# Ledger of designs, part 14: peptides against a protein of PDB entry 2MBZ

Target 1, 143 residues: chain A of PDB entry 2MBZ
Amino acid sequence: GINLTPEEKFEVFGDFDPDQYEEEVRERWGNTDAYRQSKEKTASYTKEDWQRIQDEADELTRRFVALMDAGEPADSEGAMDAAEDHRQGIARNHYDCGYEMHTCLGEMYVSDERFTRNIDAAKPGLAAYMRDAILANAVRHTP

## One batch from the design tools (peptide; aimed at target 1 W29 S38 L105)

Design b2_p14_5_s1 (made by RFdiffusion4, then SolubleMPNN; from b2_p14_5, 8 letters changed)
Fold by OpenDDE base, seed 4:
Structure b2_p14_5_s1 (fold): chain B 143 residues (1-143), chain A 14 residues (1-14)
Amino acid sequence: as target 1 above (143 residues)
Amino acid sequence: GAMGGALAFLGMHF
């Protein structure tokens, strides 16, 4: 789990309680290498580390929203670059994230209603846009 | 941002 105090957790995650999802995460991912890697990496994370991760997520959200607002297609260079940065961020912070894994995550964003609702809170259709950008980025990077 | 919070964990950090 997240080794932060309740106060620190609130400061970083606000209304969200990561611990409430621990069981489901284990059920869905517990037997994967990604889960193992994530647990190993995050075990040493400080409040500052988690805040950085949240800041990166917020920044990327804003970036995708800006692309949508500008009318840039999800398979535009800008959108694909944002997707690539997203993939690399996951790789740095949590687990090795290849393009296949990334596309699977993208599909989850539109197939799991909780993700769709959460992501689209920033902008309606954002989850689908991200999924499409992730897929396009994966395609261009797959020989 | 929508990419943060508890739901990020549900998807192994999206």
Scores: peptide ipSAE 0.168, ipTM 0.802, DockQ to the pose 0.434
OpenDDE base, seeds 1, 2, 3, 5: peptide ipSAE 0.164, 0.174, 0.132, 0.155; ipTM 0.804, 0.807, 0.790, 0.800; seeds 2, 3 fail the geometry check

Design b2_p14_5_s2 (made by RFdiffusion4, then SolubleMPNN; from b2_p14_5, 7 letters changed)
Fold by OpenDDE base, seed 2:
Structure b2_p14_5_s2 (fold): chain B 143 residues (1-143), chain A 14 residues (1-14)
Amino acid sequence: as target 1 above (143 residues)
Amino acid sequence: GRMGGALAFLGMFF
């Protein structure tokens, strides 16, 4: 749950209501360390914290879109760097996110149509591009 | 934006 007033929630998330996903999140993630860590970290988050998280997500989206528009391969240095920043952002804000977990998330982006639809709203094929960049980044960081 | 928020909660990431 998010400890924000209805007004604050609207300012940060707009028409999106995060509370509607609590049960599904628990069903999908409730038995994971990620869920427990995220609940612990976010319990103290302020409106400004949540807004920062939104801004970081938007920045990463713009960065990946720019890479795609420039024709950079998903395994380019630029795309892999963006994937690494994405992984580190998850680690800072939510839970420990190793490369294995990150690749798992990447696969979810292309296998769960809700994620694919939401991500590709920014640019068609973005979800697949992110998945490929995440995988490439994981490979280059694996000894 | 709202897209990031939705993904963050549904997928436990941003």
Scores: peptide ipSAE 0.165, ipTM 0.798, DockQ to the pose 0.472
OpenDDE base, seeds 1, 3, 4, 5: peptide ipSAE 0.143, 0.123, 0.129, 0.147; ipTM 0.789, 0.779, 0.780, 0.792; seeds 3, 5 fail the geometry check

Design b2_p14_5_s3 (made by RFdiffusion4, then SolubleMPNN; from b2_p14_5, 9 letters changed)
Fold by OpenDDE base, seed 4:
Structure b2_p14_5_s3 (fold): chain B 143 residues (1-143), chain A 14 residues (1-14)
Amino acid sequence: as target 1 above (143 residues)
Amino acid sequence: RTAGGALAFLGSYF
């Protein structure tokens, strides 16, 4: 699991308990390079590291929500740039994330009901918007 | 609830 005390976990993740997904993640991703890389990188993460990751994710979420509220299409430069930042954030913090992998993640956001529900808690339709932005960003970088 | 948690599974980000 995450190398934090219960109090630290609460401070960083709030009511979200990442440990509740341990078995599912292992079953779905346990044999992938992404899983192995993530476990290796995060093994040394401090509370400060996890807080930074959460802050980055929160900022990204706010950015996508703002784009949606502004009526920007998912294939706009703004939305695609947000998707690119998302991809790069994953690469820095967890595992090598190419455009194909990123597209697969985007599809998961809309095909896995739990992901959709969790993401759309910030704004209805956010998961679909992110998926579309991720796809558009991938297309522009892989012609 | 943190928005970042929506994309996190046991230390792996998706």
Scores: peptide ipSAE 0.142, ipTM 0.792, DockQ to the pose 0.474
OpenDDE base, seeds 1, 2, 3, 5: peptide ipSAE 0.143, 0.141, 0.133, 0.132; ipTM 0.798, 0.790, 0.789, 0.800; seeds 1, 3 fail the geometry check

Design b2_p14_5_s4 (made by RFdiffusion4, then SolubleMPNN; from b2_p14_5, 8 letters changed)
Fold by OpenDDE base, seed 2:
Structure b2_p14_5_s4 (fold): chain B 143 residues (1-143), chain A 14 residues (1-14)
Amino acid sequence: as target 1 above (143 residues)
Amino acid sequence: GTMGGALAFLGMHF
């Protein structure tokens, strides 16, 4: 699990306890390389590391929302760049994330209602916008 | 909720 004190967990995640999902995560992802890599990387993470990860996610959310508000298509350069930064962030923080893996994650955002609802809390349609941007970014990087 | 919210852990997309 996450190696933080209860106080540190509260400071970073608030009322949410990430460890409550450990069993379901293991059930869904436990046999994947991504899960193994994530466990290895995050084992050494400090409070500051987790806070940075949360801040990066929040910033990316704001960036996508701003693109949508500006009327930029999901396959615009700006949206694809945001998708690329998202992919690279996953790679740095958790596990190797190629374009195929990234598109699978994007598809999950729109096919799993829990994710759709959670993401769209920032802006209706954000999950679909992200999925489309992720796909477009993958296409432009595929020879 | 946001991309970095609670459900991010479930989907491992963080």
Scores: peptide ipSAE 0.171, ipTM 0.808, DockQ to the pose 0.384
OpenDDE base, seeds 1, 3, 4, 5: peptide ipSAE 0.160, 0.144, 0.169, 0.145; ipTM 0.803, 0.793, 0.805, 0.801; seeds 1, 5 fail the geometry check

Design b2_p14_6 (made by RFdiffusion4)
Pose (drawn by RFdiffusion4):
Structure b2_p14_6 (pose): chain A 143 residues (1-143), chain P 14 residues (1-14)
Amino acid sequence: as target 1 above (143 residues)
Amino acid sequence: ARAAGAFAFAAAAF
């Protein structure tokens, strides 16, 4: 998958070692179909592809988090759009985490506090903010 | 980058 060195993973993922939990991930649910399509796509991903996502993800925090500061609701245009923006980002980056699938991530994320702590490293409650943004975004699209 | 890494890794899992 990532097949990176500890140094690269640092320069890329920062102080986050996902490889250690590579096989550990399927332990949680390891039952998804999208993961199959993703592994095929992440089969050759390099540090650049992985770094490209990080720099991209960092940008997601400032705007999302900045929205929180202004005190605007997550189902807001800017927030939901930010959610739609997250969808296409993570979808085109692995296979195409559809809307319904993108939502599965939103809540299954709140369950494991490991993810939240690593995700919230930017700010607490961000996971909840995004889920609703993604959930609402999926609604205005859902028929 | 840690948060972003978690994103990318989680997305790869989904």

Design b2_p14_6_s1 (made by RFdiffusion4, then SolubleMPNN; from b2_p14_6, 4 letters changed)
Fold by OpenDDE base, seed 1:
Structure b2_p14_6_s1 (fold): chain B 143 residues (1-143), chain A 14 residues (1-14)
Amino acid sequence: as target 1 above (143 residues)
Amino acid sequence: RRAAGALAFLGAAF
């Protein structure tokens, strides 16, 4: 699990407790390289590390929302660049994230209601926009 | 607070 006190978890994640999904995550992905890499990498994370990860995600969210508000297509350079930064953030913080993996994650954002409602809390349709941007970014990098 | 980064614990690193 996350090596934080309940107080630290609240400070970083608010009402969300990531440990409530530990069993499901293990059941679904426990045999994958991504899971093993993530467990190994995050085992040493401090509160400050988790806060940084949260801050990066929040910044990315704001960036995508701004793109949507500006009417930029999900396959615009701006949206694809945001998707690329998202992919690189995953690679830095959790596990090796190639373009195929990234597209799978994007699809999960729109197919799993828990992801969709969490993402769309920032702006309705954000999950779908991100999925489309992720796909477009993958396509441009794998012609 | 919305925990966007915490979505990683659902199986994907958001």
Scores: peptide ipSAE 0.099, ipTM 0.778, DockQ to the pose 0.415
OpenDDE base, seeds 2, 3, 4, 5: peptide ipSAE 0.096, 0.082, 0.092, 0.082; ipTM 0.776, 0.770, 0.776, 0.774

Design b2_p14_6_s2 (made by RFdiffusion4, then SolubleMPNN; from b2_p14_6, 5 letters changed)
Fold by OpenDDE base, seed 1:
Structure b2_p14_6_s2 (fold): chain B 143 residues (1-143), chain A 14 residues (1-14)
Amino acid sequence: as target 1 above (143 residues)
Amino acid sequence: RTAAGALAFLGAAF
C-alpha cells in the first residue's frame, strides 16, 4: 500500500482508509496501464506528495461548488476548464488520462454510489455536475 | 474529511 505510517495516513486522509480499497482497485484496474503507471509513480510519494494531491482535489472541489453556486452551466468555459484541470491533475499524479478515460471516470462518479455519496458530501448534485463538465470538456477537445 | 482520498483510491485517481 501507501508508504506512510498510520499517523501520516490519518493526517493526510483522515478517517478514510485507503487500504480498504486496495483489493477492489486491483481487481478492477490491476491489468491496466493506468494501474501500472499509478503504482510506479506513487511508489516514491512522500506524505507531502499525498497531502498536495489531497489539497489539489479539495481546491478543485471548491471550484466546482463555486461554479454551481454561481449558476454556471456544466458546459460553461469555467466548468470545462475545471474539468480540464481535473484531467491534468490525474495525469500528473497518477496515470495518463486521456479524454475517453476521463469521461469513463465521470460516468463512474454517478454510477457508483460510493463515489456519488463521497462527492456529493460537498454539495448535492456535484458528482453529476462534474460528470457533465468532464463530458463537455472532452467534447470540445475532440472535434 | 474531503472526498479526495476516497476518490483517489476507489477510482485509482479522483
Scores: peptide ipSAE 0.106, ipTM 0.782, DockQ to the pose 0.456
OpenDDE base, seeds 2, 3, 4, 5: peptide ipSAE 0.103, 0.092, 0.102, 0.105; ipTM 0.781, 0.781, 0.782, 0.784

Design b2_p14_6_s3 (made by RFdiffusion4, then SolubleMPNN; from b2_p14_6, 6 letters changed)
Fold by OpenDDE base, seed 1:
Structure b2_p14_6_s3 (fold): chain B 143 residues (1-143), chain A 14 residues (1-14)
Amino acid sequence: as target 1 above (143 residues)
Amino acid sequence: RAAAGALAFLGSAF
C-alpha cells in the first residue's frame, strides 16, 4: 500500500482511500508490467510526491473543465493536448502509458461507474469528454 | 478534498 500515515493520506487524498482498492487492483492487473512498474515507482514516494501527483491531476481537471465550458470540442487541439499531458503524467508517475493503454483507460472512465462518478464530480460529462479527447489524441499520434 | 489522479488503476479520477 501507500506508505503514508492515516493523517497524511487524508491530507493528500481526502475522503478517498486508495488502499481500499488494493485487492481489486491486484486481482485485475497484478500480473501486468504496468502494475509492476507502478509498485516499483511509488514505493519510494513521499507525501510530497503524492501531493504533487494530486496537484497535477487537479490542474488537468480544471483544464478540461475550462475547455468544456468554452465549448471546445473534445477533438480540438486544446483537448487533445490536455489528453497528451494526462498520458505523460501517468507515464511519469506510474507506468509506461502508450496510446492504446491510454485509450483503454479512457474507455474505463465511462464504463466503470466508480470512475465516472469520481471524474464527473468536477463536471457532469467530464469522463466522456476526457475519453473522447484521449481517443482523438491517440488517433492523431497513430497514423 | 476531492481525489484526482491518486491511482491510475482504479477509484481515482485519473
Scores: peptide ipSAE 0.097, ipTM 0.775, DockQ to the pose 0.338
OpenDDE base, seeds 2, 3, 4, 5: peptide ipSAE 0.094, 0.080, 0.093, 0.092; ipTM 0.772, 0.769, 0.769, 0.774; seed 2 fails the geometry check

Design b2_p14_6_s4 (made by RFdiffusion4, then SolubleMPNN; from b2_p14_6, 5 letters changed)
Fold by OpenDDE base, seed 2:
Parts: C-alpha cells; sequence; structure tokens
Structure b2_p14_6_s4 (fold): chain B 143 residues (1-143), chain A 14 residues (1-14)
C-alpha cells in the first residue's frame, strides 16, 4: 500500500482510498511490467510526491476541459499536446508508457465505467475526448 | 477531494 499516514492520505486523496483497489490491481495487472515499474517507483514516494502527482492530474484535467469548452477538436494540436503531456506524466511517475500503451489506456477510460464516471465528473464526455486526443497524438508520433 | 489523481489506482494507472 501507499506509505502515508491516514491523515496524509486524507490530505492528498480526500475521501478516496487508493488502497481499496490494491487487490484488484494486483489481480488484473500484477503480471505486467507496468505494475512492477510502478511499485518500484512509488515505493519511495513521499506525501509531497503523491501531492504533486495529484496536482499534475488536476492541471491536465483543467486543460482538457478548457479545450472542450473552447470547442477545440480532440485531434487539434492543443488536445494532442495535452495528451502527450499526459503520456509523459505517466512515464515519469509510474511506468514506461509508449504510444501503444497510452492508446490502450485511452480505451480503458471509455470502456471501464469506473474510469468514465470519475473522468466525466469534471465534464461529460471528457473520457471520450481524452481517448480521441490520445489516439490522435499516438498517430502523429508514429507516422 | 481530488478526482483526477484517483485514476492511477483504479486500473492500469492514470
Amino acid sequence: as target 1 above (143 residues)
Amino acid sequence: RRAAGALAFLGAYF
């Protein structure tokens, strides 16, 4: 589990307890390189590290929402750049995330209702928008 | 609450 006190966990994640998913994550992804890499990287994370990760995610969410509000297509340069930053953030914080992996994550955002519900809480259709931006970004980087 | 960051633990991370 995450090496934070209950108070620290509340400060960083609020009412969300990431450890509630530990067993499911292990069952679904425990045999993947991504899981192993993430466990290795996050083992040393401090409260400040986790807070930074949350802040980065929130910032990216706001960025995508702003793009949608502006009517920018998911394959616009702005949306694809946001998708690229998302990919790089995953690579920096958790595991190697190539464009194929990123595309798979995008599909998960629209196929797993828990992800969809969580993402779309910021704006309806955001998960689909992110998926499309992720795909477009992958395409432009793999000609 | 921080909703976006929670995605990292729901499946294949972020």
Scores: peptide ipSAE 0.102, ipTM 0.775, DockQ to the pose 0.433
OpenDDE base, seeds 1, 3, 4, 5: peptide ipSAE 0.102, 0.101, 0.095, 0.097; ipTM 0.776, 0.776, 0.770, 0.773; seeds 1, 3 fail the geometry check

Design b2_p14_7 (made by RFdiffusion4)
Pose (drawn by RFdiffusion4):
Structure b2_p14_7 (pose): chain A 143 residues (1-143), chain P 14 residues (1-14)
Amino acid sequence: as target 1 above (143 residues)
Amino acid sequence: SRFAGAVAFAAAHF
């Protein structure tokens, strides 16, 4: 998958070691189909592809988090769009985490506080803010 | 970042 050195993972993922949990991830649910399509895609991903996503993800925080500061609701245009933005980003980066699938991530994320702590490292409650943004975004698209 | 890494890693499994 990532097949990176501890140094690269640092320069790329920062102080986050996903490889140590690589096989541990399937322990949680290890039952998804999209993961199959993703592994095929992430089979050769390099540190650049992985860094490209980080720098991209960092940008997601400032805007999302900045929206929170202004006190605007998550189902807001800017917030939901930010959610739609997140979808295409994580989808084109692995296979195509559809809307319905993108939502599965939103709440299964709140369950494991390991993700939240690592995700919220930017700010507490961001996971909830994004889920609703993604959930609402999926609704305005859902037939 | 740790945040971004977690996102990229989670997405790889979804």

Design b2_p14_7_s1 (made by RFdiffusion4, then SolubleMPNN; from b2_p14_7, 6 letters changed)
Fold by OpenDDE base, seed 1:
Structure b2_p14_7_s1 (fold): chain B 143 residues (1-143), chain A 14 residues (1-14)
Amino acid sequence: as target 1 above (143 residues)
Amino acid sequence: SAMAGAIAFLSSHF
């Protein structure tokens, strides 16, 4: 699990409790390389590390929202660049995330209601926008 | 961040 006190978890994640998903994640992905990499990498994370991850995600969220507000297509260079940064962030913080993996994650964002409602809390349709941007970014990098 | 939570704890793979 996350090596933080309940107080630290609240400070970093707020109302989101990562521990409530640990069993499901283990059951679904416990035998995957991604899971093993993530567990190994995050085992040494401090509160500051987790906060940095949150800050990066918040910044990316704001970036996507700004693109949507500006009417930029999800396959615009701006949106695809944001998707690329998203992929790289996952790779840096959690597990190797190639373009195929990234597209799978994008699809999950729109097919799993838990992801959709969490992401769309920032802006309705954000999950779908991200999915489309992720796909477009993958396509341009795998011609 | 809702997205960070999704990345870390719901999307450990796909």
Scores: peptide ipSAE 0.161, ipTM 0.798, DockQ to the pose 0.500
OpenDDE base, seeds 2, 3, 4, 5: peptide ipSAE 0.154, 0.135, 0.158, 0.153; ipTM 0.785, 0.781, 0.784, 0.788; seeds 2, 3, 4, 5 fail the geometry check

Design b2_p14_7_s2 (made by RFdiffusion4, then SolubleMPNN; from b2_p14_7, 6 letters changed)
Fold by OpenDDE base, seed 2:
Structure b2_p14_7_s2 (fold): chain B 143 residues (1-143), chain A 14 residues (1-14)
Amino acid sequence: as target 1 above (143 residues)
Amino acid sequence: SRMAGALAFLSSYF
């Protein structure tokens, strides 16, 4: 699991306990390269590393919400750029994330209610917007 | 964090 003290976990994740999903994640994705890469990378992460990841996620959320509020289409340059940054963030922090993998993640955001509910807490429809932006970004990078 | 919560769920899959 995440090598943080209970206090550190609370400071970083609040009331959300990511370790509650450890068994499910292992059962569903334990045989994937992404899982193995992530476990290897995150094994050395400090509290500050995890906090940075949280901050990056929050920043990206704000960015997408701002795009939606401005009425920018999900296939706009701004939305696609945000999707690209999201992909690169995953690659930097967790595992190699190509465009096809990214589109699969985007689809998961709208097909797994737990993700949808969590993401849409920031703004209704955000998960779908992200999925569409991710797809558009993938298309423009793989003509 | 909403999106961070999604990341935490998949552990490796944000």
Scores: peptide ipSAE 0.091, ipTM 0.772, DockQ to the pose 0.478
OpenDDE base, seeds 1, 3, 4, 5: peptide ipSAE 0.089, 0.090, 0.092, 0.097; ipTM 0.766, 0.771, 0.762, 0.774; seeds 1, 3, 4, 5 fail the geometry check

Design b2_p14_7_s3 (made by RFdiffusion4, then SolubleMPNN; from b2_p14_7, 5 letters changed)
Fold by OpenDDE base, seed 4:
Structure b2_p14_7_s3 (fold): chain B 143 residues (1-143), chain A 14 residues (1-14)
Amino acid sequence: as target 1 above (143 residues)
Amino acid sequence: SRMAGALAFLGSHF
């Protein structure tokens, strides 16, 4: 779990309250390896670790937005590379994330309105763009 | 980060 004080949580996550989803996440994913791995890894995370994760996510968001603004297709090398970095970031910070898992996450970004709303706050259509890039990246890495 | 928050607490990441 996140062992931060309420103030630290606010400093890192702002108005987003991760605790409001804890029960749902446990109910939906509590019996998965991904959940177990994430809980194990993040148990030792400091405030600085969480902030780094947030910063990495923000950078990735800006990267995807820049690609969209430049008119780069979601299956461009640039977009696929961004998707790969996203996958590797998940693997590094949370749990083993293969290409199949990654595509499932991408689909969730467009099928779960809460994810879509949260992601598209940066740019309308970003969730769909990410999903497409994730899929393209998975395809190019699948023998 | 909205994305980080979503990843962390909605998508089985945390």
Scores: peptide ipSAE 0.115, ipTM 0.786, DockQ to the pose 0.495
OpenDDE base, seeds 1, 2, 3, 5: peptide ipSAE 0.115, 0.113, 0.091, 0.095; ipTM 0.791, 0.784, 0.778, 0.782; seeds 1, 2, 5 fail the geometry check

Design b2_p14_7_s4 (made by RFdiffusion4, then SolubleMPNN; from b2_p14_7, 9 letters changed)
Fold by OpenDDE base, seed 5:
Structure b2_p14_7_s4 (fold): chain B 143 residues (1-143), chain A 14 residues (1-14)
Amino acid sequence: as target 1 above (143 residues)
Amino acid sequence: STAGGALAFLGSFV
């Protein structure tokens, strides 16, 4: 779990409680390398580390929203670059994230209503836009 | 802190 006090968790995550999903994540992915890597990396994270991760996520969200507002297609260089930064952020903070894994995450964003609802809170259609950008980024990096 | 929290945690597992 996240080694923060209840007060720290509130300051970082606000009304979102990641602990609500810990059991489900463990049941679904507890035997995967990704889960093991994430647990190992995050075990040493401080409040400041978690806040940084949240800030990075917010920045990426704003970036995708700006691209959508500008009318840039999801397979534009700008959108694909944002998707690449997203992939690298996951790799840095959680676990090794290849392009195949990244595309699977993108598909989950549009297939799991919980993800779609949370993502689209920033802008309707953002989840689909991200999925398309993630896929396009993976394709352009295919030899 | 907004939608990013869900992405950071839930979106890191599949």
Scores: peptide ipSAE 0.184, ipTM 0.818, DockQ to the pose 0.551
OpenDDE base, seeds 1, 2, 3, 4: peptide ipSAE 0.177, 0.182, 0.177, 0.183; ipTM 0.813, 0.813, 0.812, 0.812

Design b2_p14_8 (made by RFdiffusion4)
Pose (drawn by RFdiffusion4):
Structure b2_p14_8 (pose): chain A 143 residues (1-143), chain P 14 residues (1-14)
Amino acid sequence: as target 1 above (143 residues)
Amino acid sequence: PRNRTMPLAVFMGF
């Protein structure tokens, strides 16, 4: 998958070692179909592809988190769009995490506080803010 | 702040 060195993973993922949990991830749910399409895509991903996502993800925080500061609701245009923005980003980056699928991630994320702590490292409650943004975004699209 | 939501989601294959 990532097949990176500890140094690269640092320069890329920062102080985050996903490889150590590589096989541990399927332990949680290891039952998804999209993961199959993703492994095929992440089969050759390099440090650049991985870094490209990080710099991209960092941008996600400032705007999302900045929206929280202004005190605007997550189902807001800017927030939901930010959610739609997240969808296409994580979808085109692994296979195509559809809307319904993108939502599975939103709440299955709140369950494991490991993710939240690593994700909230930017700010607490961000996971909840995004889920609703993604959930609402999916609604305005859902028939 | 470093955000790992996307790379993590991609790594997890959602």

Design b2_p14_8_s1 (made by RFdiffusion4, then SolubleMPNN; from b2_p14_8, 6 letters changed)
Fold by OpenDDE base, seed 4:
Structure b2_p14_8_s1 (fold): chain B 143 residues (1-143), chain A 14 residues (1-14)
Amino acid sequence: as target 1 above (143 residues)
Amino acid sequence: ARNITLGLAAFMGV
């Protein structure tokens, strides 16, 4: 799991303890290479590493919200570029994330209500927008 | 600020 003290976890994640989901994650993805890679990579992460990851996620959220507020389509260059940066961020921080995997993750944003609720807290419809941008980005990079 | 990630995302990077 995340090897931070309770205080550090609170500082990084707030009133939300990611470790409470460890069992579910293992049940759903425990047999995947992605899970293994993520466990191995994040095992050495410090509080500062996790904070950077969270900051990056917040920045991405703001970026997508700004695109939506500007009326940019989810398949616009700006939205697709944001999706690409998201994919690359996953690759840097957790596991090899190809376009198919990314599309599956995007679909989870709209199929798992917990993700939808969490994401849409920033802006209603954001999860669907991100899913569509992720899909569009995957399509443009698929020969 | 509210993070895009949640408990599951902490393990899967999303």
Scores: peptide ipSAE 0.233, ipTM 0.819, DockQ to the pose 0.417
OpenDDE base, seeds 1, 2, 3, 5: peptide ipSAE 0.185, 0.145, 0.144, 0.136; ipTM 0.810, 0.793, 0.794, 0.797; seeds 1, 5 fail the geometry check

Design b2_p14_8_s2 (made by RFdiffusion4, then SolubleMPNN; from b2_p14_8, 5 letters changed)
Fold by OpenDDE base, seed 2:
Structure b2_p14_8_s2 (fold): chain B 143 residues (1-143), chain A 14 residues (1-14)
Amino acid sequence: as target 1 above (143 residues)
Amino acid sequence: PRNITLPLSAFMGV
């Protein structure tokens, strides 16, 4: 789990406690390379590291929302570029994230209501938009 | 704004 103090966790994540999912994560992902890599990378993360990750995610959210507000298709260059940045961010911060993995994550955004609800809080339909952008980005990088 | 990847981070074992 995240080794921040309760105060630090609140400052970074607010009322959300990621550690509430620890057992479910282990059950669903414990045998994956992604899980192992994430545990290894994040073991040394400081409060500042976690805050940076949060800031990056917020920026990406704003970017996708702006694309939707502008009416840009999910397979537009702008949307696919945002999806690529998302993939690279996962790779940088957590685990190796190829295009197939990324596509699977995108599908999870629309198939798991917990993700859908969280994502769509920023804008209705955002989860589906992200999934479609992720897929389009994967396709263009694997011709 | 809301961190849309926070559930992902948690769900992937951070």
Scores: peptide ipSAE 0.145, ipTM 0.811, DockQ to the pose 0.438
OpenDDE base, seeds 1, 3, 4, 5: peptide ipSAE 0.173, 0.139, 0.143, 0.160; ipTM 0.815, 0.805, 0.810, 0.815; seeds 1, 4, 5 fail the geometry check

Design b2_p14_8_s3 (made by RFdiffusion4, then SolubleMPNN; from b2_p14_8, 7 letters changed)
Fold by OpenDDE base, seed 2:
Structure b2_p14_8_s3 (fold): chain B 143 residues (1-143), chain A 14 residues (1-14)
Amino acid sequence: as target 1 above (143 residues)
Amino acid sequence: PRLILLPLSAFMGV
């Protein structure tokens, strides 16, 4: 699991405990390269690393919400750029994330109610908007 | 504080 004290976990994640998903993640994806890469990368993460990851996520969320509020289509340049940054963030912090992987993640955001509920807490429809932006970004980067 | 962590951790492969 995440090597933080209970206090540190609370400071970074609040009432959300990511370790509650550890067993499910292992059971579902424990044999994937992504899982192995993520475990290897995050094994050395400090509290500051996890906080940075959360800050990056919050910033990205704000960007998408702002795009939605402005009425920008999910296939707009701004939305696709935000999706690209999301993909790169995953690659940097967790595991290699190509465009196909990214589109699968986007689909999960709308098909798994747990993800949808969590994401849409920022703005209703955000998960769907992200999925569409992710797909559009993948398309524009695939000749 | 909990928005993108879930997507990053709950889907380790496709």
Scores: peptide ipSAE 0.085, ipTM 0.780, DockQ to the pose 0.387
OpenDDE base, seeds 1, 3, 4, 5: peptide ipSAE 0.075, 0.075, 0.077, 0.077; ipTM 0.779, 0.776, 0.778, 0.780; seeds 1, 3, 4 fail the geometry check

